Peptides against a protein of PDB entry 4QMF. Designs and how they scored, part 15

Target 1, 175 residues: chain A of PDB entry 4QMF
Amino acid sequence: ESSFMTLFPKYRESYLKTIWNDVTRALDKHNIACVLDLVEGSMTVKTTRKTYDPAIILKARDLIKLLARSVPFPQAVKILQDDMACDVIKIGNFVTNKERFVKRRQRLVGPNGNTLKALELLTKCYILVQGNTVSAMGPFKGLKEVRRVVEDCMKNIHPIYHIKELMIKRELAKR

## One batch from the design tools (peptide; made by RFdiffusion4, then SolubleMPNN)

Design b1_p10_2_s1 (from b1_p10_2, 5 letters changed)
Fold by OpenDDE base, seed 5:
Structure b1_p10_2_s1 (fold): chain B 175 residues (1-175), chain A 10 residues (1-10)
Amino acid sequence: as target 1 above (175 residues)
Amino acid sequence: DILKSLPPIE
């Protein structure tokens, strides 16, 4: 039997309680057991004797990781699909100054979220900027591009430069 | 089209 555990912040507790029955139902389809521990503030997923595909536990691990980082359940549950991958990018340790961190993180989002939406379209990924992490879901190629843009942004390279480059590459590929 | 409405470079 295999098991994985993920801690979640206190502010996430109320939401996780409301959707945990949905999590349980989704994982039951694969005979994966799950536990929400409100005392410890953790989520656990486990294989059972009825688990047919042992690899699904790794996707269940990713599911609880995404949920812990504020990805809503209807989006996070898509990780159980074979063609879907994810990445949780830590951005909180690139700069020590709080104001500089907030400024660079805001550049990822842009006015009215338009910068982030453009990046999502170009990479074919879902992207959520929350706290000290950026969560992304999509194809591996897209995820690689997202991580590059996100980390470069925290290193003071404006996302717009990458977005323009991706747009040009996309147009050239359509020929 | 969001790709046509990108913000200017700061």
Scores: peptide ipSAE 0.035, ipTM 0.724, DockQ to the pose 0.416
Fold by OpenDDE base, seed 2:
Structure b1_p10_2_s1 (fold): chain B 175 residues (1-175), chain A 10 residues (1-10)
Amino acid sequence: as target 1 above (175 residues)
Amino acid sequence: DILKSLPPIE
């Protein structure tokens, strides 16, 4: 028997309570049990005697991790697919100055979200910038690229440089 | 064109 638990911030409680039946149904398909503890503020997933694929528990772990970081359920549940991976990138510890942190985080998003949208398209990933983390879902290759761009951004390398590079590489690959 | 929609580098 394997189990994993993730804490979630208080502001996510109402949403998680709303969608928890959907979480349960999705995990039931794989015979993974789950518990939402509103007192502790935690989500737990665990294998059962009927769990067929032992590896699915790791995906269930990722599911609750994504949900804790504000990824909406319709997107987060895609992690249960075999071809889908995820990454939660902690960005809050790169810069001590709050204003500098906010500025660099905003660079990832850009005006009207265009910078982030471009990065999503080029890496074939879903990307959510929220609080002190960036959550990403997609192929492993794309996720590696996302992490590089995100971390470099927090290190004061503007995302547009990487985006331009990725665009060039994409065009070359089509030839 | 996603490139044209990107902001200028600061």
Scores: peptide ipSAE 0.037, ipTM 0.723, DockQ to the pose 0.648
Fold by OpenDDE base, seed 3:
Structure b1_p10_2_s1 (fold): chain B 175 residues (1-175), chain A 10 residues (1-10)
Amino acid sequence: as target 1 above (175 residues)
Amino acid sequence: DILKSLPPIE
């Protein structure tokens, strides 16, 4: 039997309480048990004797990881699908200056969220910029591209450079 | 055209 635990920040508690019955129901379909510990501030998933697919516990692990980083349940639960992967990119330690950090993080979103939307379209990923992390869900190739753009952005390479490059590559692939 | 909605490179 396998078990995984993830801590979540206090500000997520109320939301997690609200959706935990939905989490339980989704995981019950796979005979994965789950526990929300409000005292510790943790989520736990574990296999049971009835768990058929041993690999599903890893997806359950990813589910609670995504939920801890503010991904809404209707999106996060898609991780249980076979064709869906995810990545949680830590961005908080690239820049020591807070103002510089905020500025570079905002570049990922862009005016009216257009930069982020463009990146989502080009990589075929869902992307959420929240706090000190960027959460992404999608195909592995797209996730690799997202991580590169996100980390380079925090290293002062503007996302538009990569977006333009991705657009060119997409156009070439249509030929 | 998603490019037109993007900010200039700084």
Scores: peptide ipSAE 0.037, ipTM 0.714, DockQ to the pose 0.721
Fold by OpenDDE base, seed 4:
Structure b1_p10_2_s1 (fold): chain B 175 residues (1-175), chain A 10 residues (1-10)
Amino acid sequence: as target 1 above (175 residues)
Amino acid sequence: DILKSLPPIE
């Protein structure tokens, strides 16, 4: 049997409590057990004797990882689909200056979220910028692109530059 | 054109 545990920040506790029955139900379909530990502040997923797909535990691991990083359950649960991958990109260590960090992180979102929306469309990914991480869900190729743009943004390469590049590449691929 | 909705590079 395999198990994975993820810690979550205190501010997520109330939400996780609210949706945990839904998490349990979703994982029950795959015979994966789960535990929400409010004392430790952790989520655990584990295979059972009835788990028929040994690989699903890895997706369950990803599910709780996404939930810990503020991804809403209706989106996070999609990770259980075979064609869906995810990435949690740590962005907090690229810049030491807090103000600079906040500014660069905001560039990922842009006015009215337009920059982020454009990136989501071009990469066919869901992207959530929250705290010191960026969570992304989608095809592997798209995730690779997201990570590049996100990390480069923290390295002071403006996302708009990459978005333009991605648009050009998309147009070329249609030919 | 999604670029039209994007802000200029700062």
Scores: peptide ipSAE 0.035, ipTM 0.712, DockQ to the pose 0.568

Design b1_p10_2_s2 (from b1_p10_2, 5 letters changed)
Fold by OpenDDE base, seed 5:
Structure b1_p10_2_s2 (fold): chain B 175 residues (1-175), chain A 10 residues (1-10)
Amino acid sequence: as target 1 above (175 residues)
Amino acid sequence: SILDSLPPIE
């Protein structure tokens, strides 16, 4: 039997407790067992003798990873779908200066979140900027684009450049 | 800070 465990920060405990029955029900459909350990602050997923698809455990692993990084359950649970992929992008190590980090991260979000919304639309991905990570869910091609834009942003390439490029490509594809 | 409390990415 295979198992995966991830830690979660204390501030997520209350929420995870609230939705854990929903997590259990979603994973039960695939005969994947799960455990929420409030003492350790961890989530665990495990295959059982009744698990038919051995690959589903990897998606369960991704589910708890997303939940640990503040993705809400109704969105995170979509990872169990065959056509849905995810990526958790570390952004905290690109710059050492905290002020510079905050500025570049804010560029990714943009005024009223408009930059991020545009990126979500163009890549057909869900994107959540939280702390030192960016979580994304969507088609693999879109995820690759998101990672490029996010990392370039932290490398001081403004997201608007990529957004314009994606817009042009989209218009050309419609013709 | 909350940022420092985020779990590592596996």
Scores: peptide ipSAE 0.032, ipTM 0.680, DockQ to the pose 0.027
Fold by OpenDDE base, seed 4:
Order: C-alpha cells, then sequence, then structure tokens
Structure b1_p10_2_s2 (fold): chain B 175 residues (1-175), chain A 10 residues (1-10)
C-alpha cells in the first residue's frame, strides 16, 4: 500500500491542528488514512485495504503538500476533485539578492493584489503567494500558464506582459 | 504584507 509524508513549518502547526478533523473526514470518504505528527511536524496519508480508487492517494499527497504551504483547507480540499490539479512553484532560487527577490515576488501580487487577481481570473486558477513558493490550483492548462508567469516574473519579466498576452489569447478563443 | 510576515520553508 502507498504512503506519502510532508513536513510543514512550525508556524502552520496551530492551524493544521484545528482543521485536522476536517482533513480526516474528507479523506475518510475515500478510505484514505491520515496522521498529523506534531512532534515531527509532518502530515502522512496512506491507502487502506478499503481504498477503491488507487489514484486518490496522489491527490491526498497533493492535499497535504498544499496545506503545508499555507493553502487554507476549504480551498486545498478541492484537490480531491477529479477535475482539479495543483502546483507548488518554488520561487526562492531564481535570485540571490533578497531585496530583488522581494521586489519580484511583490510584482506577482501587484497593487492591492490586482495583478494576482487578474492572473487568477485569466487562468481560472487559485493562486497563493507565500514565502518561497507559489501554490496554484486549477485546470492543467491554467496551471501551466501560472507557472510560466510566476517563473518569468522571478526572471525579471513583468507579469503585466503575460497578462496582456493571456487577455489576447482569451479573446481569440471566444471566437 | 502577508508575504513578509511568515518565515520561509524550513
Amino acid sequence: as target 1 above (175 residues)
Amino acid sequence: SILDSLPPIE
């Protein structure tokens, strides 16, 4: 049987503890077992002999990965749906200068979060910028677009460029 | 900003 474990940072402990019963209930519907280890700071998911869908364990893996990166449970649990995919994009290694990193990361968000909101709408994805990662959930096509924009932003290509491109692409697709 | 309020992945 299959098992996956994910470590989470200390600052997530309190939240994860509060929502873990909800995690358990959601996974129980699929006969996936789960364990929250507060000592180690880990989450584990595992198949059981009653697990019917073998692919659901991979979604459970993604669930705990998303939770570890600060995605709220009501959003993260949607990963268990067949039509939902996710991506955790590491952005911390594109630049060595901290100030440059912060500036570029902030560009993803934009004034009042407007840049990020625009990207979410255009890609039909949920996007959370947190720390050294960007977590995204949505259709596979949208996720590919998000990753491109996010990584390019860290490479000093302003998101506005891609947003314009996506807007044009969307208009063309409606014809 | 919430981006700066939380520590990075440890």
Scores: peptide ipSAE 0.029, ipTM 0.692, DockQ to the pose 0.040
Fold by OpenDDE base, seed 2:
Structure b1_p10_2_s2 (fold): chain B 175 residues (1-175), chain A 10 residues (1-10)
Amino acid sequence: as target 1 above (175 residues)
Amino acid sequence: SILDSLPPIE
């Protein structure tokens, strides 16, 4: 038996309660058990004796991780698909100065979210920038590019550089 | 802001 647990912040409790039946139904398709503990503030997923694919528990682990980091259920549940991967990129340790951190994090989003939207389109990934992490979902190749851009941004390499590079590569690939 | 509200991941 394999089991994974993740804690979630208190402000997510009401939302998680609302969607937990949907989580249960999604995991039941794979014979993965799940528990929402409102006292501890935790989510748990477990294999059962009826679990056919042992690898699905790792995806279930990722599901609850994404939910804990405020990814909405309709998006997070896609992690259960075979061709879908995810990454949680920690960005809080690159810069010690809070103001500088906020500025660099905002560069990932850009004016009206256009920078982030461009990155999502070019990498075919979903990207959520919140707090000290960036959550991403998509194909493995795309996720690698996202992590590169995100980490470089926190290292003071402006995302526009990578966006331009990705755009050029995309155009060349269409020829 | 929701951008600032998430606690650090463990």
Scores: peptide ipSAE 0.030, ipTM 0.685, DockQ to the pose 0.037
Fold by OpenDDE base, seed 3:
Structure b1_p10_2_s2 (fold): chain B 175 residues (1-175), chain A 10 residues (1-10)
Amino acid sequence: as target 1 above (175 residues)
Amino acid sequence: SILDSLPPIE
């Protein structure tokens, strides 16, 4: 028997209440139990006697983690798929100056979100920049690339450098 | 904003 819990901020309560039946239905397919505790502000997932795949509980753990970090349910639930992995990258501790943090975080997004879109396409990942974290979903190779770009951005290496590199690598792979 | 109110995760 395995159980995992994650806390969520108060502002997510209304949304989580709205979609929790959908979460329950998605996890029921795998015989994973789940609990939304509005008093504590927590989500819990648990194996049951009917849980067949022991690895699915880890994906359920990731699901509630993603939901806590504002990933919408229709996207987050894809984590239950076999070919989907995720990463939650903490970016809030790279820079102490708030203004510098905001500027560097904005570089990840870019004008009209074009930088982020380019990165998503090149890595074949979903990427959500929210608060002090960047949530990513996709293949392991892509996730590794995303983490590198995100962390380097917070270390003052502009994402355009990595995007150019990824574009070149992609072109070379087509040859 | 939501971005400003989002707490860090441990």
Scores: peptide ipSAE 0.031, ipTM 0.679, DockQ to the pose 0.033

Design b1_p10_2_s3 (from b1_p10_2, 5 letters changed)
Fold by OpenDDE base, seed 2:
Structure b1_p10_2_s3 (fold): chain B 175 residues (1-175), chain A 10 residues (1-10)
Amino acid sequence: as target 1 above (175 residues)
Amino acid sequence: SILDSMPPIE
């Protein structure tokens, strides 16, 4: 038996309660058990004796991790698909100055979210910037690019540089 | 906002 647990912040409780039946139904298709503990503030996923694919428990682990980091269920549940991967990028430790952190994090989003939208399109990933993490979902190649851009941004390399590079590469690939 | 107040991942 394999089991994974993740804690979630208090402000996510109401939402998680709302969608937990949907989580249960999605995991039941794979014979993965799940528990929402409102006292502890945790989500748990477990294999059962009926679990056929042992690898699905790792995806279930990722599901609850994504949900804990504010990814909405309709998006997070896609992690159960074989061709979908995810990454949770910790960005809170790159900069000690809070103001500088906020500025660099905002650069990932850009004016009207255009920078983030461009990055999502170019990498074919879903990207959510929340708090001290960036959650991403998509193909492995795309996720690698996202992590590079995100971490470099926190290291004071503006995302526009990488976006321009990705755009050029994309155009060249169409030829 | 939720963006600023969200705690870090463990």
Scores: peptide ipSAE 0.028, ipTM 0.687, DockQ to the pose 0.036
Fold by OpenDDE base, seed 4:
Order: structure tokens, then C-alpha cells, then sequence
Structure b1_p10_2_s3 (fold): chain B 175 residues (1-175), chain A 10 residues (1-10)
């Protein structure tokens, strides 16, 4: 049987504790067992002898990964749906200068979050910028686009460029 | 910023 474990930062402990019963209930529907270890600071998911769909364990793995990176449960739990995929994009290694990192990361969000909102709409994805990662959920095609924009932003390609490109592409697809 | 208030897992 398969098992996956993910560590979470201390600041997530309180939240995870409050929603863990909901996590358990959601996974029980698929006969996936789960454990929250507050001492170690870890979440574990595992198949049981009653697990019917072998692929669901991978989605459960993704669920705890998303939760560890501050995605709220009502959003993260959608990963259990067949039509939903996710990606956790590491952005912390593109630049060594902290100030440069912060500036580029902020560009992803933009004024009042407008840049991020535009990207979410265009890709049909949920996107959360947090720390050294960007978590995204949505269709596979959209996720690929998100990763491209996010990584390019960290490489000093402004998201506005890609947003314009995506807008044009979308208009062309409607014909 | 909320981005800085929640540091990455280290």
C-alpha cells in the first residue's frame, strides 16, 4: 500500500488542526487514511485495503502538499476531483538577491492583486503566491501557462507581457 | 505584505 508524507511550517499548525476533521472526512469518502502529526509537523496520507481507485492516493498527496503551502481547505480539497490538477512552483532559487526576489514576486501579484487576478482568469486557475512557492490549481493547460508566467517573472520577464499574449490567444480561440 | 508574513518551509 502507498503512503505519502509532507512537512508543514509551524505557522500552519493551528489552521491544520482546525480543519483536519474536514480533511479526514473528505479522504474517508475515498477510503484514504490520513494522520496529522503535530509533534513532527507532518501530514500523512495512505491507501487502505478498501481504497478502490489507486490514483486517488496521488491526489491525496497533492492535497496535503497544497495545505502545507497555505492553500485553504475549501480550495485545496477540490484537488480530489478528477478534472482538477495542481502545481507547486518553486520560485526561491531564481535570484540570490533578496530585494530582487521580493520585487519580482510582487510583480506576480501586482497593484491590489490585479495582475494575479488577471492571470487566474485567463488560465482558469486558482493561484496563491506564498513565500518561496506559487501554488496553482486548475486545468492542466492553464497550469502550464501559470508556470511559464511565474518562472519568467522570476527571470525578469514582466507578467504583463504574458498576460497580453494570453489575452490575444484567448480572443483567437473564440473564433 | 502577506507574502512576507508567512515564510517558506526551511
Amino acid sequence: as target 1 above (175 residues)
Amino acid sequence: SILDSMPPIE
Scores: peptide ipSAE 0.026, ipTM 0.681, DockQ to the pose 0.039
Fold by OpenDDE base, seed 1:
Structure b1_p10_2_s3 (fold): chain B 175 residues (1-175), chain A 10 residues (1-10)
Amino acid sequence: as target 1 above (175 residues)
Amino acid sequence: SILDSMPPIE
């Protein structure tokens, strides 16, 4: 039997308490047990004797990871689907200067979120920039592209460059 | 900023 635990920041406590019954219900369908520990600030998922698919525990692990990083439950729960993958990209350690970090992170979002929306469309991924992480959900190919763009952005390669490249690649693929 | 609303997970 397998168990996975993730910590969550205090900021998420109220929300997680609110949706935890929904989490429990979703995981019960797969006979995965879950625990919300408000003292430690952690979420835990566990296989049970009734767990039929042992691989589902990995998706449950991903679910709580996404929830910890502010992904809303209605979106995060989609990770339990067979064709859905996710990635939580740590961006906080690429630069030490806080101001530089903020500027580069903001580039990922862009004016009115347009840069991020474009990236989501091109990669067919859901993307959430929050704190020191970027959470993404979608197909594996798209996730690889997202990670590349995100990390390169933190390395001072502007996302617009990659967006243009992705657009060109899509056009070529249609021919 | 909404981007800074979440503290890092240590």
Scores: peptide ipSAE 0.029, ipTM 0.704, DockQ to the pose 0.038
Fold by OpenDDE base, seed 3:
Structure b1_p10_2_s3 (fold): chain B 175 residues (1-175), chain A 10 residues (1-10)
Amino acid sequence: as target 1 above (175 residues)
Amino acid sequence: SILDSMPPIE
C-alpha cells in the first residue's frame, strides 16, 4: 500500500473542486483512490487492493503535483500515459531581487509567448511558467533540455542562446 | 500579471 499527498495553494481550491470528479474517474480506471481535503488544502492518492500496476501510483503522485502548480486537468492527466514524464522546476530561489526575478522569468516567455513556444516545439514538451515554478511535460530528453534552459535563464543566460543551439542541433540531426 | 498573483506553495 502506497500513498502520496501534496498541498495546494488556496487560489487553486475552486478549480480543483470543479475538476475533482474528473480526477477521480481518471484514477478509478487504474484502481487508484484519491481524496481532496479542502480543510487542509491537500490532495492524496492511494493504491488499493485492486491496483494492478504498482508504478501507476507514481504517476498519480505526479498528477496531483502538476495540478497543484496550476497545470490544467486536460493536460495534467496525460501524465498517466506511459510515454509521458514531467518536471516541476523551482525558479524562485535563483535571484533575490524581485525585479530581476520578474525580468528573467519574463524572458522565458518572451514577446507574445514566442520564446516559450519555440522552446516547447524544439523540446517537444508542454511548458507552463507559473509563479515560482516551471512545470514541464514530455519526453525525458526534452525535459532535460527544458530544465537546462530554465535554470540558465534564471542565471542570466538568455533563452535565445539555447534556442539557437537547439535549432542548430535539430538541423544537424536531419543530415 | 497573472504570474505575480500566484504565490508558491511552500
Scores: peptide ipSAE 0.025, ipTM 0.661, DockQ to the pose 0.037; fails the geometry check

Design b1_p10_2_s4 (from b1_p10_2, 4 letters changed)
Fold by OpenDDE base, seed 2:
Structure b1_p10_2_s4 (fold): chain B 175 residues (1-175), chain A 10 residues (1-10)
Amino acid sequence: as target 1 above (175 residues)
Amino acid sequence: SILESLPPIE
């Protein structure tokens, strides 16, 4: 049997408690067991003797990883779909200066979230910028593009350059 | 247009 555990920050505890029954129900469909440990501050997923697809445990692992990084359950649970992949991009270690970090992270979002929205549309991904991570869900090709843009942004390459490039590529692909 | 809604480079 396979088991995976993920720690979550204290500020997520209240939310995770409220949605844990929904998590349990979603995983029960695949005969995956799960445990929320409020003392340790952890989530655990486990295969059972009735688990039919051995690969589903990896998706369950990704589910709790996404939940730990503030992705809402209605979005995170989509990871259990066969065609859905995810990525959690650590952005906190690219810049040591806190003010510079905040500025670059804000560039990813942009005014009224327009920069992030554009990136989501172009890559066909869901993207959540929260704290020291960016969580993304979508097709593998799109996820690769998201990671490139996010990391380059933290390296002081403005996202608008990549967005313009992606728009051009999209128009060319329609021909 | 998405491009029109994007801010200029700082």
Scores: peptide ipSAE 0.037, ipTM 0.715, DockQ to the pose 0.605
Fold by OpenDDE base, seed 4:
Structure b1_p10_2_s4 (fold): chain B 175 residues (1-175), chain A 10 residues (1-10)
Amino acid sequence: as target 1 above (175 residues)
Amino acid sequence: SILESLPPIE
């Protein structure tokens, strides 16, 4: 038996309570058990005797990780698909100055969210900037690109630079 | 713009 547990912040409690039946149903299809502990503020996933695919528990682990970082369930549940990967990128420790952190994080989003949307399209990933993390879901190659752009942004390399690079690469790949 | 030229994410 394998199990994984993830803590979630208090502000996620109400939402998680709301969607937990959906989480349970999604995981039941794979015979993965799950528990929402409101006292501890944790989510747990476990294999059962009926779990057929041993690898699905790792995806279940990723599911609760994504949910803990504010990814909506309809998006997060896609992690259970074989062709879907994810990454939770910690961005909170690149800079010590809070104002600088906020400014750089905002650059990832850009005006009207256009920078983030462009990055999502170019990498074929879903990207959510929330708090001290950036959650991403998509193909492995795309996730690698997202992590680079996100971390470089926190290192004061503007995302526009990478977006231009990705655009060029995309055009070249079409040939 | 990039948003206009890129296909929707599948």
Scores: peptide ipSAE 0.028, ipTM 0.669, DockQ to the pose 0.061
Fold by OpenDDE base, seed 3:
Structure b1_p10_2_s4 (fold): chain B 175 residues (1-175), chain A 10 residues (1-10)
Amino acid sequence: as target 1 above (175 residues)
Amino acid sequence: SILESLPPIE
């Protein structure tokens, strides 16, 4: 039997309490057990004797990881689908200056979220910028592109350059 | 289009 645990920040507690029955129901379909520990501030998933697909536990692990990083349940639960992958990109350690960090993180989002929306469309990924991480869900190729853009942004390469490059590549692929 | 919605480079 396999088990995975993820800690979550205090500000997520009320939300996780609210949706935990939905988490349980989603995982029950795969005979994966789960526990929400409000004292420790942790989520745990584990296989049972009735778990048929041993690989599903890894997706369950990813589910609680995404939930801990503020991804809403209706989106996070899609990770249980076969064709869906995810990535949690740590961005908090690229810049020491807090003001510079906030500025670069905001560049990922852009005015009215337009920069992020463009990146989501071009990579066919869901992307959430929250705190010191960027969570992404989608095809592996798209996830690789997202990570590059996100990390380069924190290294002071403006996302617009990558977006333009991706647009050009997309146009070329149509020919 | 995507280009029309993108902000200018800072």
Scores: peptide ipSAE 0.031, ipTM 0.687, DockQ to the pose 0.581
Fold by OpenDDE base, seed 5:
Structure b1_p10_2_s4 (fold): chain B 175 residues (1-175), chain A 10 residues (1-10)
Amino acid sequence: as target 1 above (175 residues)
Amino acid sequence: SILESLPPIE
């Protein structure tokens, strides 16, 4: 039997308690067991003797990873679909100055979230900027593009340059 | 358009 465990921050505890029955139900469809440990602050997923597809445990691993990083359950549960991939991008270690970090992170979001929404549309990904991570879900090609834009943003390359480039590429592809 | 909704380059 295979198992994976992920720690979650204390501020996620209340939400995870609220939706854990839904998590259990979703994983039960695949005969994957799960445990929420409030003392340790961890989520665990495990295969069972009834698990038919051994690869689904990797999807379950990704599910709890996304939940730990504040992705809402209705979105995170989509990771169980075959055509859906995800990425959790650590952004907290690119700069040491907190003010500079916040400024660059805000550039990724933009006014009223418009920059982020544009990036989501162009990459066909869901993107959540939260704390020291950016969580993304979508096709592999889109995820690679998201990671590039996010990391470059933290390296002081403004996202708008990448967005313009992606727009041009999309327009050319339609011809 | 998406471009029109984007902020100016800093």
Scores: peptide ipSAE 0.035, ipTM 0.703, DockQ to the pose 0.589

